# Designs tried in a protein design run: peptides against a protein of PDB entry 3C2G. Part 64

Target 1, 209 residues: chain A of PDB entry 3C2G
Amino acid sequence: IRTFDLLGLLLHDSDAIDGFVRSDGVGAITTVVQYPNNDLIRAGCKLLLQVSDAKALAKTPLENILPFLLRLIEIHPDDEVIYSGTGFLSNVVAHKQHVKDIAIRSNAIFLLHTIISKYPRLDELTDAPKRNRVCEIICNCLRTLNNFLMMWIPTPNGETKTAGPNEKQQVCKFIEIDILKKLMSCLSCEGMDTPGLLELRSTILRSFI

## One batch from the design tools (peptide; made by RFdiffusion4, then SolubleMPNN)

Design b2_p16_3_s2 (from b2_p16_3, 9 letters changed)
Fold by OpenDDE base, seed 4:
Structure b2_p16_3_s2 (fold): chain B 209 residues (1-209), chain A 16 residues (1-16)
Amino acid sequence: as target 1 above (209 residues)
Amino acid sequence: SEAVEKNQQLRKERAL
């Protein structure tokens, strides 16, 4: 715990973050969070989020890390773990086809749907901090989904990946009325990525037309 | 449409 807090305080510089990641810092965190201590898991996942946009992650093998993190998010009911883990996932899959493929093979699409489905409607949450955290989690899930869907949209340059039948079926669950209502509720939250959520809405529509 | 590169909250937290 204290070591991760200290690392979190030291890793404000981009070069320090890149240095940590190049030294297998992500692998080190994932090794430490295998201990069944919730505070340690929270601190480790928060540190993962803090390094999740490092340039060095493009050169880091994530084949063992991503499946582990996805399983951790699946089994932990903790909002802080889910927030940090979905935030990490959303950042590492951005512009990285190989990382998207690992996440998808590791059942990420279904997990994202499960996470969104678990939470109540935002209008049912009277506690503002809780409501904001839930909104952030949903936004992280939806941003990750957008990054997956974008790889199946034809580019002008003719690079077309096709979604498999299982992926298509899992994506279809995101047009459920409950999920759509949660998306719309997130658009009304102050300080959220309204442009990114509008982009996702456009991407979903284009994926189903 | 471009892929979303970064979590906005993470970007805000680092800009502080």
Scores: peptide ipSAE 0.028, ipTM 0.686, DockQ to the pose 0.212
Fold by OpenDDE base, seed 3:
Structure b2_p16_3_s2 (fold): chain B 209 residues (1-209), chain A 16 residues (1-16)
Amino acid sequence: as target 1 above (209 residues)
Amino acid sequence: SEAVEKNQQLRKERAL
């Protein structure tokens, strides 16, 4: 715990973050969070989020890390772990086709739907900090989904990957009225990535119409 | 805490 807090304080510099990632720091965190300690898991996932934009991650193999993190988010009820883990996922799949493919094979689409579905409506949450955290989690899930859907949109050059039948079926669950209401509620939250949510709305429309 | 959160937000904005 104190070591991750200290690392979080020292990793304010981008070169220090890149140095940590180049030294297999992500693998080291993943090893440490295998211990059944909730505070350690929370601190480790927070540190993963803090380094999730590092340039050095483009050279880091994620084949073992992503399935482990997805399983951790699936089984852990802690909003801070889910926030950090979905934040990490959304950042690492951005612009990286091979990472998207690993996540999809690891049942990420279904997991994202499950995460959004388990939370109440934002209007039912009276506690503002809790409501904001839930909104951020939903936004992280939806941003990750947008990154997946963009792979299957026809480019002007006519080269498009086709989603498999299972992926199509899992994506179709995101047009459920409950999911759409949660998307719309996130657009009303202060400090959210409204442009990204509007892009997702456009991407959904282009994928299903 | 606010500077770390703002730096995380700025990092999220750079990863988009």
Scores: peptide ipSAE 0.021, ipTM 0.584, DockQ to the pose 0.098
Fold by OpenDDE base, seed 2:
Structure b2_p16_3_s2 (fold): chain B 209 residues (1-209), chain A 16 residues (1-16)
Amino acid sequence: as target 1 above (209 residues)
Amino acid sequence: SEAVEKNQQLRKERAL
């Protein structure tokens, strides 16, 4: 715990973060969060989120890390773990096709739907910190989904992969009225990435037309 | 792009 907090305090510099990632820091964190200590898991997942934008992650093999993290998010009921884990996932898949492919093979699309479905509507949450955290989780899930959907949209100059039949079926669950209501509720949250949610709306429309 | 904005937000949260 204290070591991850100390690392979080030291990793304010982008070069320090890149140095940590190049030294297999992500693998080290994932090894430590295998211990059944909730505070350790929270601190480790938070540190993963903090390094999730590192340039060095482009050269880091994630084949073992992503399936483990997805399983951790699936089984752990903690909003802080889910927030950090979905935040990490959204950042690492943003610009890397091979990372998207690993996540999709690891049932990430279904997991994202399950996470969004688990949470109540934001209007039912009276506690502002809880409401904000739930909104951030939903936004992380939806951003990750947007990054997946963008692979299957034809570009004028690009070979577009087609979604497999299973992926297509899993994506179709995100047009459920409950999911759409949760998306719309996130647009009403102050300080949320409204441009990103509008991009997702456009991406969904382009994926189903 | 959302990824760039979130990376900027994470950098801002690191600066606070």
Scores: peptide ipSAE 0.021, ipTM 0.634, DockQ to the pose 0.412
Fold by OpenDDE base, seed 5:
Structure b2_p16_3_s2 (fold): chain B 209 residues (1-209), chain A 16 residues (1-16)
Amino acid sequence: as target 1 above (209 residues)
Amino acid sequence: SEAVEKNQQLRKERAL
């Protein structure tokens, strides 16, 4: 625990973060979070979030790491683990087509829907810290989905990946009225990127036109 | 360039 906190304090610099990732730091964290200790899992997932936008992750094999993390956030009920894990996922799929493909093959779209579906409506949450954390989780899920949807948007060059029939069906679940209400409720959260959430909503809706 | 969104909280934490 304290070692991950110390690493988090040392990894403020982007070059230090890239150095850690090049040294298989992500693999090291994922090895450590296999132990059934909730505090260790929480600290490890937080550290994963802190390194999740590192440029060096483009050269890191995630074929074993990403399915493991997806399984971890599927089975672990802790909001801090889910926050960190969905945050990590949203960042690592950013600008990396091969990582998007690994995540999709690992049932990430369904998992994101499951996460959003399990949380209560934000209007039912009276505790502001809890409400904000749930909003952040939903935003991480929707951002990850947006990054997947962007693969299937026609480029000017006519090269478009087509979503498979299963992926299309899973994406269609995000237009459920309950999911849309949860998205809309996130727009009322303080400190959220309201323009970004509106863009996410627009992208989701356009994927069905 | 794909308009790829990153985690907003992580961006805020690194800008501090």
Scores: peptide ipSAE 0.025, ipTM 0.681, DockQ to the pose 0.197

Design b2_p16_3_s3 (from b2_p16_3, 9 letters changed)
Fold by OpenDDE base, seed 4:
Order: C-alpha cells, then sequence, then structure tokens
Structure b2_p16_3_s3 (fold): chain B 209 residues (1-209), chain A 16 residues (1-16)
C-alpha cells in the first residue's frame, strides 16, 4: 500500500509514467492487487488511473490486464475502486481498437450498465462527496460506452465495424429511462465533461438511427 | 426537472 502511494507521488511527469509502463508497471500492479486486501486494491487501482493515459500503454498488451480489472470492479463494492477502474478503462479504450475489442469480449458493456444501475440517482444523494464520486463513476462508464459505440458508426473513410447481436442488446439497455436520467443528471454536475456527455447523447442517437 | 424533460425528449427522438 505504501509503495503504491509512494509511486503515485513520484510519477509526476509523462516520462516517468511512460518509463513505469514500459517496465511492465501495469502488470506489476495487477499482480499485487490479486491479494485479498481492500486497501491494497484501492491503492493499486488509483495508481492504474494515474498512468492510464500514458503513451506507452499503446504498446502494452492488455489481454490479461483488462479482464482482470473488469472482474475486480465487478466484485468490489468500493466506490474508489470502481472510480479508478472505470477511469482506467475509459482512458485505455480511447482511440485503441484492439483494446476496445478486449474490453467488449470481456463483457465490459454489460458491466458498465450494471455499475450505473446499482448506483442511486444523483438527486437522491445528499452527501456532496459521495454524489460527486458517483457522478464521476457514471461519467467514466458512459465515456467508455461512447468509445465503444464510435466503432460502429461509419467514418468518413467508410471504415466501420458491426456490433454483434449481444453487444447490440446490451447497448439497448442504456436507453432505459433510469439510465438516461442518470446521464442527464451528470450534465448538472460541476466540473463534468459536459461536451463529452452531449457527444455520447449524439452517438447513442446515431447508433439507433 | 429540466433533466427529466430532456430525458423524455431523448427517448422520443430515439423512438422516432
Amino acid sequence: as target 1 above (209 residues)
Amino acid sequence: SSAVEENQELRKEIAE
């Protein structure tokens, strides 16, 4: 735990982060968080989030890491773990087709829906720190979904993939009234990526048209 | 709320 905290304090610049990632730092974290210690898991996931936008991740195989992380998020009812994990996921799938494919094969779409569904509406949360954290988690999930959906929308060059039937079914769950309400509620949160959420709205609509 | 109204509009747009 202390080691992860220390690493988080030391990784202040992109070069250090890239160096850590190139040295299989992500793999090392995932190995350590396999121990049944909640504090260790929380610290490890936080560190993952901190390095999740590293350029070196483009060269890092995530075939074993992503399924593990997704399972970790699924089984740990810890907001900090879920926040960090979904944040990591949203960053690593951005503009990386192979990573998106790994996540989707690992049932990420369903998991994202499950996470959003389990949290109460933001207007029901009176504790501001809790509300903000939940909002961030929902936004991470929705941003990840947006990245998936973008694969199935034709680009100007005509390149596109087709979602499988299971993926389509899972995506359809995100137009449930409760999910949409949570999406809209996130738009009212301070410091949120409002343009990104509006983009998601547009992407969802385009996915169904 | 405005959010609820926007949600309803979004649902209508998807259904059309």
Scores: peptide ipSAE 0.000, ipTM 0.360, DockQ to the pose 0.019
Fold by OpenDDE base, seed 3:
Structure b2_p16_3_s3 (fold): chain B 209 residues (1-209), chain A 16 residues (1-16)
Amino acid sequence: as target 1 above (209 residues)
Amino acid sequence: SSAVEENQELRKEIAE
């Protein structure tokens, strides 16, 4: 834990972060968080989030890392782990189709829906820190989903991949009334990416309806 | 169609 904290302090600039990633730092973290220690898992996931936008990640194989992280998020009812993990996911899938494919094959769409479904409406949360964290998690999930959907939208200059029937079914769950009501409750949260939510809804309508 | 309408309503709410 102390080592991760110290490392986090040292990784304060882009060059240091890239150096860490090039030295297989992500693999090192994932190895460490395999130990059943909640504090260690939290610290490791937080560090993953800190390096998740590094340029060097474009050259890092994520075939073994991403499924492991998704499983970790699935089995740990810890807001901090979920926040860090979904943040990492949202960043690494951005502009990387092969990473999106790995995530989707690892049941990421269903997981995102499950995460959102497990949390109450934000207006039902009276504790501001908790409400803000939940809002951030939902934003991470929605941003990730939007990135997935963008692969299946026809573009004038590119070949478009077609979503499979299972993926389509899972995406359709996000437009159900209960989910919509929950998302409406997020609009009052200062931490909510309202433009991003609007973009997601537009993307869903264009892609599948 | 109902889900589409609901999403359209949500989008309107967000845009206001």
Scores: peptide ipSAE 0.000, ipTM 0.377, DockQ to the pose 0.024
Fold by OpenDDE base, seed 1:
Structure b2_p16_3_s3 (fold): chain B 209 residues (1-209), chain A 16 residues (1-16)
Amino acid sequence: as target 1 above (209 residues)
Amino acid sequence: SSAVEENQELRKEIAE
């Protein structure tokens, strides 16, 4: 735990982060978080989030790492783990088609829905820190979903990938009234990625038209 | 190479 904290303190510049990633730092973290220690898992996932936008990740194979992380956030009820994990996921899929494919094959769409569904409505949360954290988690999930959906929107040249039947079915779950209410609640939160959420709304609408 | 080795040692330390 202290080691991860120290690493976090040292990874303030992009060069150090890239160096860590190039040295298979992500793999090292994933090894560490396999131990049944909640504090260690939290620290490890936080560190993953800190390096999740590193340029060096473009050259890092995520075939083994991403499925593991998805499973980790599936089985852990810890908000901090979920926050860090979904943040990592959202960042790594943002610019890489290959990573999106890995995530989707690893049942990421369903997982995102599950995560959003398990949290109460934001208006029912009276504790501001808790409410903000939940909102951030939902935003991470929705941003990730948006990145997936964008693959299936026709390009100006008329070419598009087609979502499989299973993916389409999973995407349809996000138009449930409960999910939509949570999306709307996130739009009302201060400091949230409102433009991103609005983009998702547009993307969802286009996906069903 | 040095960084990879350091990470391997870190993994060992955590596993102990």
Scores: peptide ipSAE 0.000, ipTM 0.422, DockQ to the pose 0.032
Fold by OpenDDE base, seed 5:
Structure b2_p16_3_s3 (fold): chain B 209 residues (1-209), chain A 16 residues (1-16)
Amino acid sequence: as target 1 above (209 residues)
Amino acid sequence: SSAVEENQELRKEIAE
C-alpha cells in the first residue's frame, strides 16, 4: 500500500509515467492486486488510474489485464475500486480499437450497465462527496460506452464495424428510463465533464436512429 | 446470483 502511494507521488511527470508503463508497471500492479486485500486493491487500482492516460499504454498488451480488471470491479462493491477501475477502462479504450475489442469481448458493456444500475439515483444521495463519487463512476461508465458506440456509427466513407447482436442488445439496456435519469442527473453535478456527457447523449441518439 | 444481489446491496450502502 505504501509502495503504491509512493509510486503515485513519484509518477507526477508524464515521461516518468510512460517509463513505468513501458517497464510493465501495469502488469506488475495487476499481479500484486490479485492478493485478496481490499486496501491493496484500492491502492493498486488508484495507481492504475493515475497511469491510465499514458501514451505508452498503446503498446502494452492488455489481453490479460483488462479481463482481470473488469472482473475485479464486477465483484468488489468498493466505490473507490470501481471509480479507479472504470476510470482506467475509459482512458485505455479511448484511442485503440483493439483495446475496445478486448473490453467488449470481456463483457464490458453489460458490466457498465450493471454498475450504473446498482447505484441509487443521485438525487437520493444527500452526502455531496458520495454523490460526486457516484456521479464520477457513472460518467466513467458512460464515457466508456460512448467510445464503444462510436465504433458502430457510420462514417461518411461507409466503412463501419457492425455491432454483434449481443452487443446491440446490451446497448439497448442503456436506453432504459432509469439509466437515462441517472445520465441526466450527472449533468447537474458540479465539476463533471458536461460536454462529454452531452456528446454521449448525442451518440446514444444516433445509435438508435 | 445471491452474490450479485449482496454486492448490489453493499454498493448501495457504500454510496449512502
Scores: peptide ipSAE 0.010, ipTM 0.335, DockQ to the pose 0.026

Design b2_p16_3_s4 (from b2_p16_3, 8 letters changed)
Fold by OpenDDE base, seed 1:
Structure b2_p16_3_s4 (fold): chain B 209 residues (1-209), chain A 16 residues (1-16)
Amino acid sequence: as target 1 above (209 residues)
Amino acid sequence: SSAVEENLQLRRERAE
């Protein structure tokens, strides 16, 4: 825990972060978070989030790392771990198409729906810190989904990847009334990525029309 | 914010 805190303090600049990532720092963290220590897992996932925007991640093989992280955020009960993990996911899939493909093959779309479905509506949360954290998690999930959906939107040049039948079916789950209500609630939260959520709404509509 | 910007940039490059 102290080591991760120290690393977090040392990684103040982009060059240091890139250096850490190039030295297989992400792999090292994923190894450490395999231990059944919640404090360690929390600290490790937080560090992952901190380095998730590193340019060096574009050159890092994530074939083994992403499936592991997805399994972790699927089963771990701690909102801080879920927040960090979904934040990491949303950032890394933004960098490269191949990362999106790995995530999708690892059933990420369904997992995102599962995560959102686990949380109560924001209006039912009276504790402001908890409500904000839940909103951030949902936003991370929806941002990730948006990144996936954008792959299947027709480009002006006519070259479009088509979503498979399974992916399309999984995406359809996000238009459930419960999910839509949660999305709308997030739009009302101050300090959230409202433009991103609005973009997702538009993207969903375009994906089904 | 940086990842969002990069994603926006990638989208722009693909639209182009």
Scores: peptide ipSAE 0.023, ipTM 0.591, DockQ to the pose 0.107; fails the geometry check
Fold by OpenDDE base, seed 4:
Structure b2_p16_3_s4 (fold): chain B 209 residues (1-209), chain A 16 residues (1-16)
Amino acid sequence: as target 1 above (209 residues)
Amino acid sequence: SSAVEENLQLRRERAE
């Protein structure tokens, strides 16, 4: 725990973060968080989030890491772990096709829906810190979804893939009224990535038209 | 079972 906290304090420089990642730091964290200690898991996932935008991640094999993380955020009850894990996921899939493929193959789309679905409506949460954290988690999930959907929309200069039938079915779950309401609620939260959520809304519409 | 599932099981056992 203390080691992860220390690393979190020290890794404020982009070069240091990149060096950590190049030295298989992400793999090291994922190994350590396998111990049945919630504090350790929380600290480790937080550190993952902190390094999740490192350039070196583009060259890091994530075939063993992502499935593990996905399973962790599927079953772990701590919102802080879910926040960090979904944040990590959303960042690593951005602009990295091979990472998107690994995530999708590991049932990420369904998992994102499951995570969003398990939380109550934001307007039912009276505790502001809790509400904000839940909103952030939902936003992370939706941002990740946007990154997936963008692969299947033709762009003038981009490669377009075709979603499989299972992926299409799973994507359709996100147009459920409950999910849409949660998306809209996130738009009203202060400090949220409103442009990103609006982009997702546009992407969803384009995916279903 | 995955390492994560084992972790969860161990946590449950400790809580009993």
Scores: peptide ipSAE 0.012, ipTM 0.499, DockQ to the pose 0.023
Fold by OpenDDE base, seed 5:
Structure b2_p16_3_s4 (fold): chain B 209 residues (1-209), chain A 16 residues (1-16)
Amino acid sequence: as target 1 above (209 residues)
Amino acid sequence: SSAVEENLQLRRERAE
């Protein structure tokens, strides 16, 4: 546990983080968090989040890592694990088509919807730290979704990927009134990326036009 | 193809 914390303290510059990733650091963390220790899992996922935007991840095989992480998020009710895991997911799928494909094949869209659906409305949370954390989780989920949706929006040259029927169905669930209300509630959270959330909302709406 | 797609949303901050 403290090892991951210490490692996190040492990885403050981009070069160090890239070096860690190139040395299969993500795989190493994934191996460690397979042990049934909640504190270890939390610390490991936090470290994953810290390295999740590394450029070196583009060359890292994630075929085994992503499905494992998605499963971990699915079965572990810890908000910190979910926060870190969804944060990791949102970052690694960004600007990486092959990673998006892996995530989608691993039922990520459904999982994201499930996560958002299970959390209460933010207005029902009176504890500010809890409310903010939930908001961040929802934002991570929506950011990830945004990255998926962007694949299916036509480009100016007319080229676009087509979502499969299952993906289309799962995406449609995000326009449920409950989901939309939760998205809107996140816009009122202090310290959140409001412009980013508005962009996410716009992308979601565009996907259904 | 594994071609990179454009994303409009900003990445989350690395440091926490």
Scores: peptide ipSAE 0.022, ipTM 0.573, DockQ to the pose 0.088; fails the geometry check
Fold by OpenDDE base, seed 3:
Structure b2_p16_3_s4 (fold): chain B 209 residues (1-209), chain A 16 residues (1-16)
Amino acid sequence: as target 1 above (209 residues)
Amino acid sequence: SSAVEENLQLRRERAE
């Protein structure tokens, strides 16, 4: 824990972050968070989020890391772990098509739906910090979904990947009224990625209409 | 902002 705190203090520079990632820092964190210590898991996932936008991450193999992280998010009820993990996922899938494929094969679409579904409506949360954290988690999930959906939108050149039948079925769950209400609630939250959510809304309309 | 720009760049590279 103290080591992660120290690393967090030292990794304020983008070059330092890139150096850490190039030295397999992500793999090192993933190894450490395999220990059944909640504080360690929380600190490790937070650090993953902090380095998730590093340029060097585009060259890092994620075949073993992503499935592990997805499983961790699935089984851990901690909002901070879920926030950090979904944030990491959202950032890494934005970079490369192969990363999206790894996530999808690892049942990411279903997991994202499960995460959104387990939280109450934002208007039912009276505690502002809790409400904001839940909103951020939902936004991370929806941003990730947007990145997946964009793969299946026809390009002007006519080349598009086609979603498999299972993926299509899983995506269809996101047009449920409960999910749509949560999307709309996130749009009303202050400090959220409103442009990204509006893009998702547009993507959904283009995908289903 | 960097992730959004990179996603935009990837979209541009696919359109080319």
Scores: peptide ipSAE 0.021, ipTM 0.567, DockQ to the pose 0.044

Design b2_p16_4_s1 (from b2_p16_4, 9 letters changed)
Fold by OpenDDE base, seed 5:
Structure b2_p16_4_s1 (fold): chain B 209 residues (1-209), chain A 16 residues (1-16)
Amino acid sequence: as target 1 above (209 residues)
Amino acid sequence: SEARLREAEQAGLEAA
């Protein structure tokens, strides 16, 4: 934990972050968080989030890292782990087709739905810090989902990937009544990325329904 | 479809 704290302090600029990533820092973190220590897992995931937008990640193979992280998020009920993990996921899939494919193959779409489904409606959360954190998690999930869906939108040249039937079905779960109740509650939440929600809505319409 | 989505969204808003 202290090591991660120290690393976090050292990674205050882009060059340091890139250096860490080039030195397989992400792999090192994922190795460390395999140990059954909640504090260590939390700290490691936070560090992952901190380096998640590093340019050097474009050259880092994530085939083993992403499935592990997704599993970690799936099995841990910790909001901080989920926040950091979904934040990492959102950042690493952005503008990276290969990374999107890895995540989707690792059942990321379903996981995102599961994450949103586990939380109550935001308007039912009276504790502001908790509500804000949950809001951020949901935003991370929705942004990630949007990034996935963008892959299946036809391009002007007509070349586009086609979503599989399973992926389509998983996306359709986001328009079921129960999930919509939760998503609608987000619209009134302070700090919610409302434009992002609307973008996702538009993307869903363009992609599938 | 868009129509179904709007209907579901309205239902969601009413339930919220």
Scores: peptide ipSAE 0.194, ipTM 0.802, DockQ to the pose 0.024
Fold by OpenDDE base, seed 1:
Structure b2_p16_4_s1 (fold): chain B 209 residues (1-209), chain A 16 residues (1-16)
Amino acid sequence: as target 1 above (209 residues)
Amino acid sequence: SEARLREAEQAGLEAA
């Protein structure tokens, strides 16, 4: 735990972060978080989030890392783990088709829906720190989902990937009345990424509706 | 459909 805290303090610039990733730092973190210590898991996931936008990640195999992280998020109902994990996911899938594919194969779409569904409406949360954290988690999920859906939007050259039937079904869960009501309730909340939510809406309409 | 989506969105806004 203290080691991760120290690393987090040292990784304050892009060069240091990139160096850590090139030295298999992500693999090292994933090894450490396999131990059943909640504080260690939180610290490790936070460090993952901190390095999630490193350029060196483009050269890092994520075939084993992403499924592990997704499973970790699934089984740990800890807001800090979920925040860090969804933040990591949203960053690593951005503009990386192969990473998106790995995540989708690992049931990421359904997991995102599960995460959003488990939390109450933001306006029902009276504790500001809790509300803010939940808001950030939801934003991470929505951004990640948007990144997935963009794969199935036709490009100017006419090329488009086709979503499988399972993926389509999973996406359809996000347009059910109950989940839509919940998402719309977020629009009035301070700190919500309203532009991001509207972007997702546009992407859903373009891809499946 | 787009119409159903808009309806659900409107219902969500009213519930907010």
Scores: peptide ipSAE 0.191, ipTM 0.806, DockQ to the pose 0.024
Fold by OpenDDE base, seed 3:
Structure b2_p16_4_s1 (fold): chain B 209 residues (1-209), chain A 16 residues (1-16)
Amino acid sequence: as target 1 above (209 residues)
Amino acid sequence: SEARLREAEQAGLEAA
């Protein structure tokens, strides 16, 4: 834990972050978080989030890392783990089709839906810190989902992959009335990525409606 | 359809 804190202090420098990633730092963290210690898991996931936008990640194989992280989020209903994990996921899938494919094969779409469904409406949360954290988690989920969907939007200059029937079905769950009510409650939350939510709406319309 | 989505969104706003 102390080591992760120290690394966190050093990783304010982008070159240091890239150096850590090039030295298989992500693999090292995933090894450490395999131990059944909640504090260690939280610290490790937070560190993953901190390095998740590093340039060096483009050269890092994530075939073993992503499925493990997704499983970790699934089995640890901890807001801090979920926040860090979904943040990591959102950043690593951005602009990387092969990473999106790994995540989707690992049931990421369904997991995102499960996470959003688990939390109450934001207006029902009276504790401001809790409400803000849940808001951030939902934003991470929606941003990730949008990144997945963009892969299936036809572009004039390239071949577009089509979503499979299972993926389409899972995406359609996000436009069910109960989920929509929950998402609409997010629009009134201070700090919500409203532009991101509107972008997702546009993407869904372009893809399936 | 876009119309169905707008209807559902409106229902969501009213329920929020």
Scores: peptide ipSAE 0.188, ipTM 0.805, DockQ to the pose 0.024
Fold by OpenDDE base, seed 4:
Structure b2_p16_4_s1 (fold): chain B 209 residues (1-209), chain A 16 residues (1-16)
Amino acid sequence: as target 1 above (209 residues)
Amino acid sequence: SEARLREAEQAGLEAA
């Protein structure tokens, strides 16, 4: 735990972060968080979030790391773990088709839906810190989903993949009545990425409707 | 379709 805290204090510049990532720092974190200690898991996931936009990640194999992280998020009802994990996910899949494929094959779309479904509506949360954290988690999930969907939109001079039937079905869950109630409640919440929600809506329309 | 999505969104708003 102290080691992760120390690393978090030291990794303030992009060069240091890239150096850490090039030295298989992400793999090291995922190895350490296999130990069943909640504080260690929280600290490790937070550190993952801190390095999640590193340029060196483009050259880092994530075939074993990403499925492990997704499973970790799935089994831990911890807001801090979920926040950090979904933040990591949203950053690492951005503009990287290979990483998107790994995440999707690891049931990421369904997981995102599950996460959102388990949280109450934002307007039902009276504790501001809790509400803000949940808002951030939802934003991470929606941004990640948008990144996935973007790979299925035809672009000039780009290869367009076709979503499989399972992926389409999983995406359609985001327009069911119960999930829409929660998403609509987000639009009025202070701090919500409303432009991001609108972008996701547009992406869903272009991809499936 | 866009119409179906709008309908679902409206239903979500009404149920909220």
Scores: peptide ipSAE 0.120, ipTM 0.764, DockQ to the pose 0.024

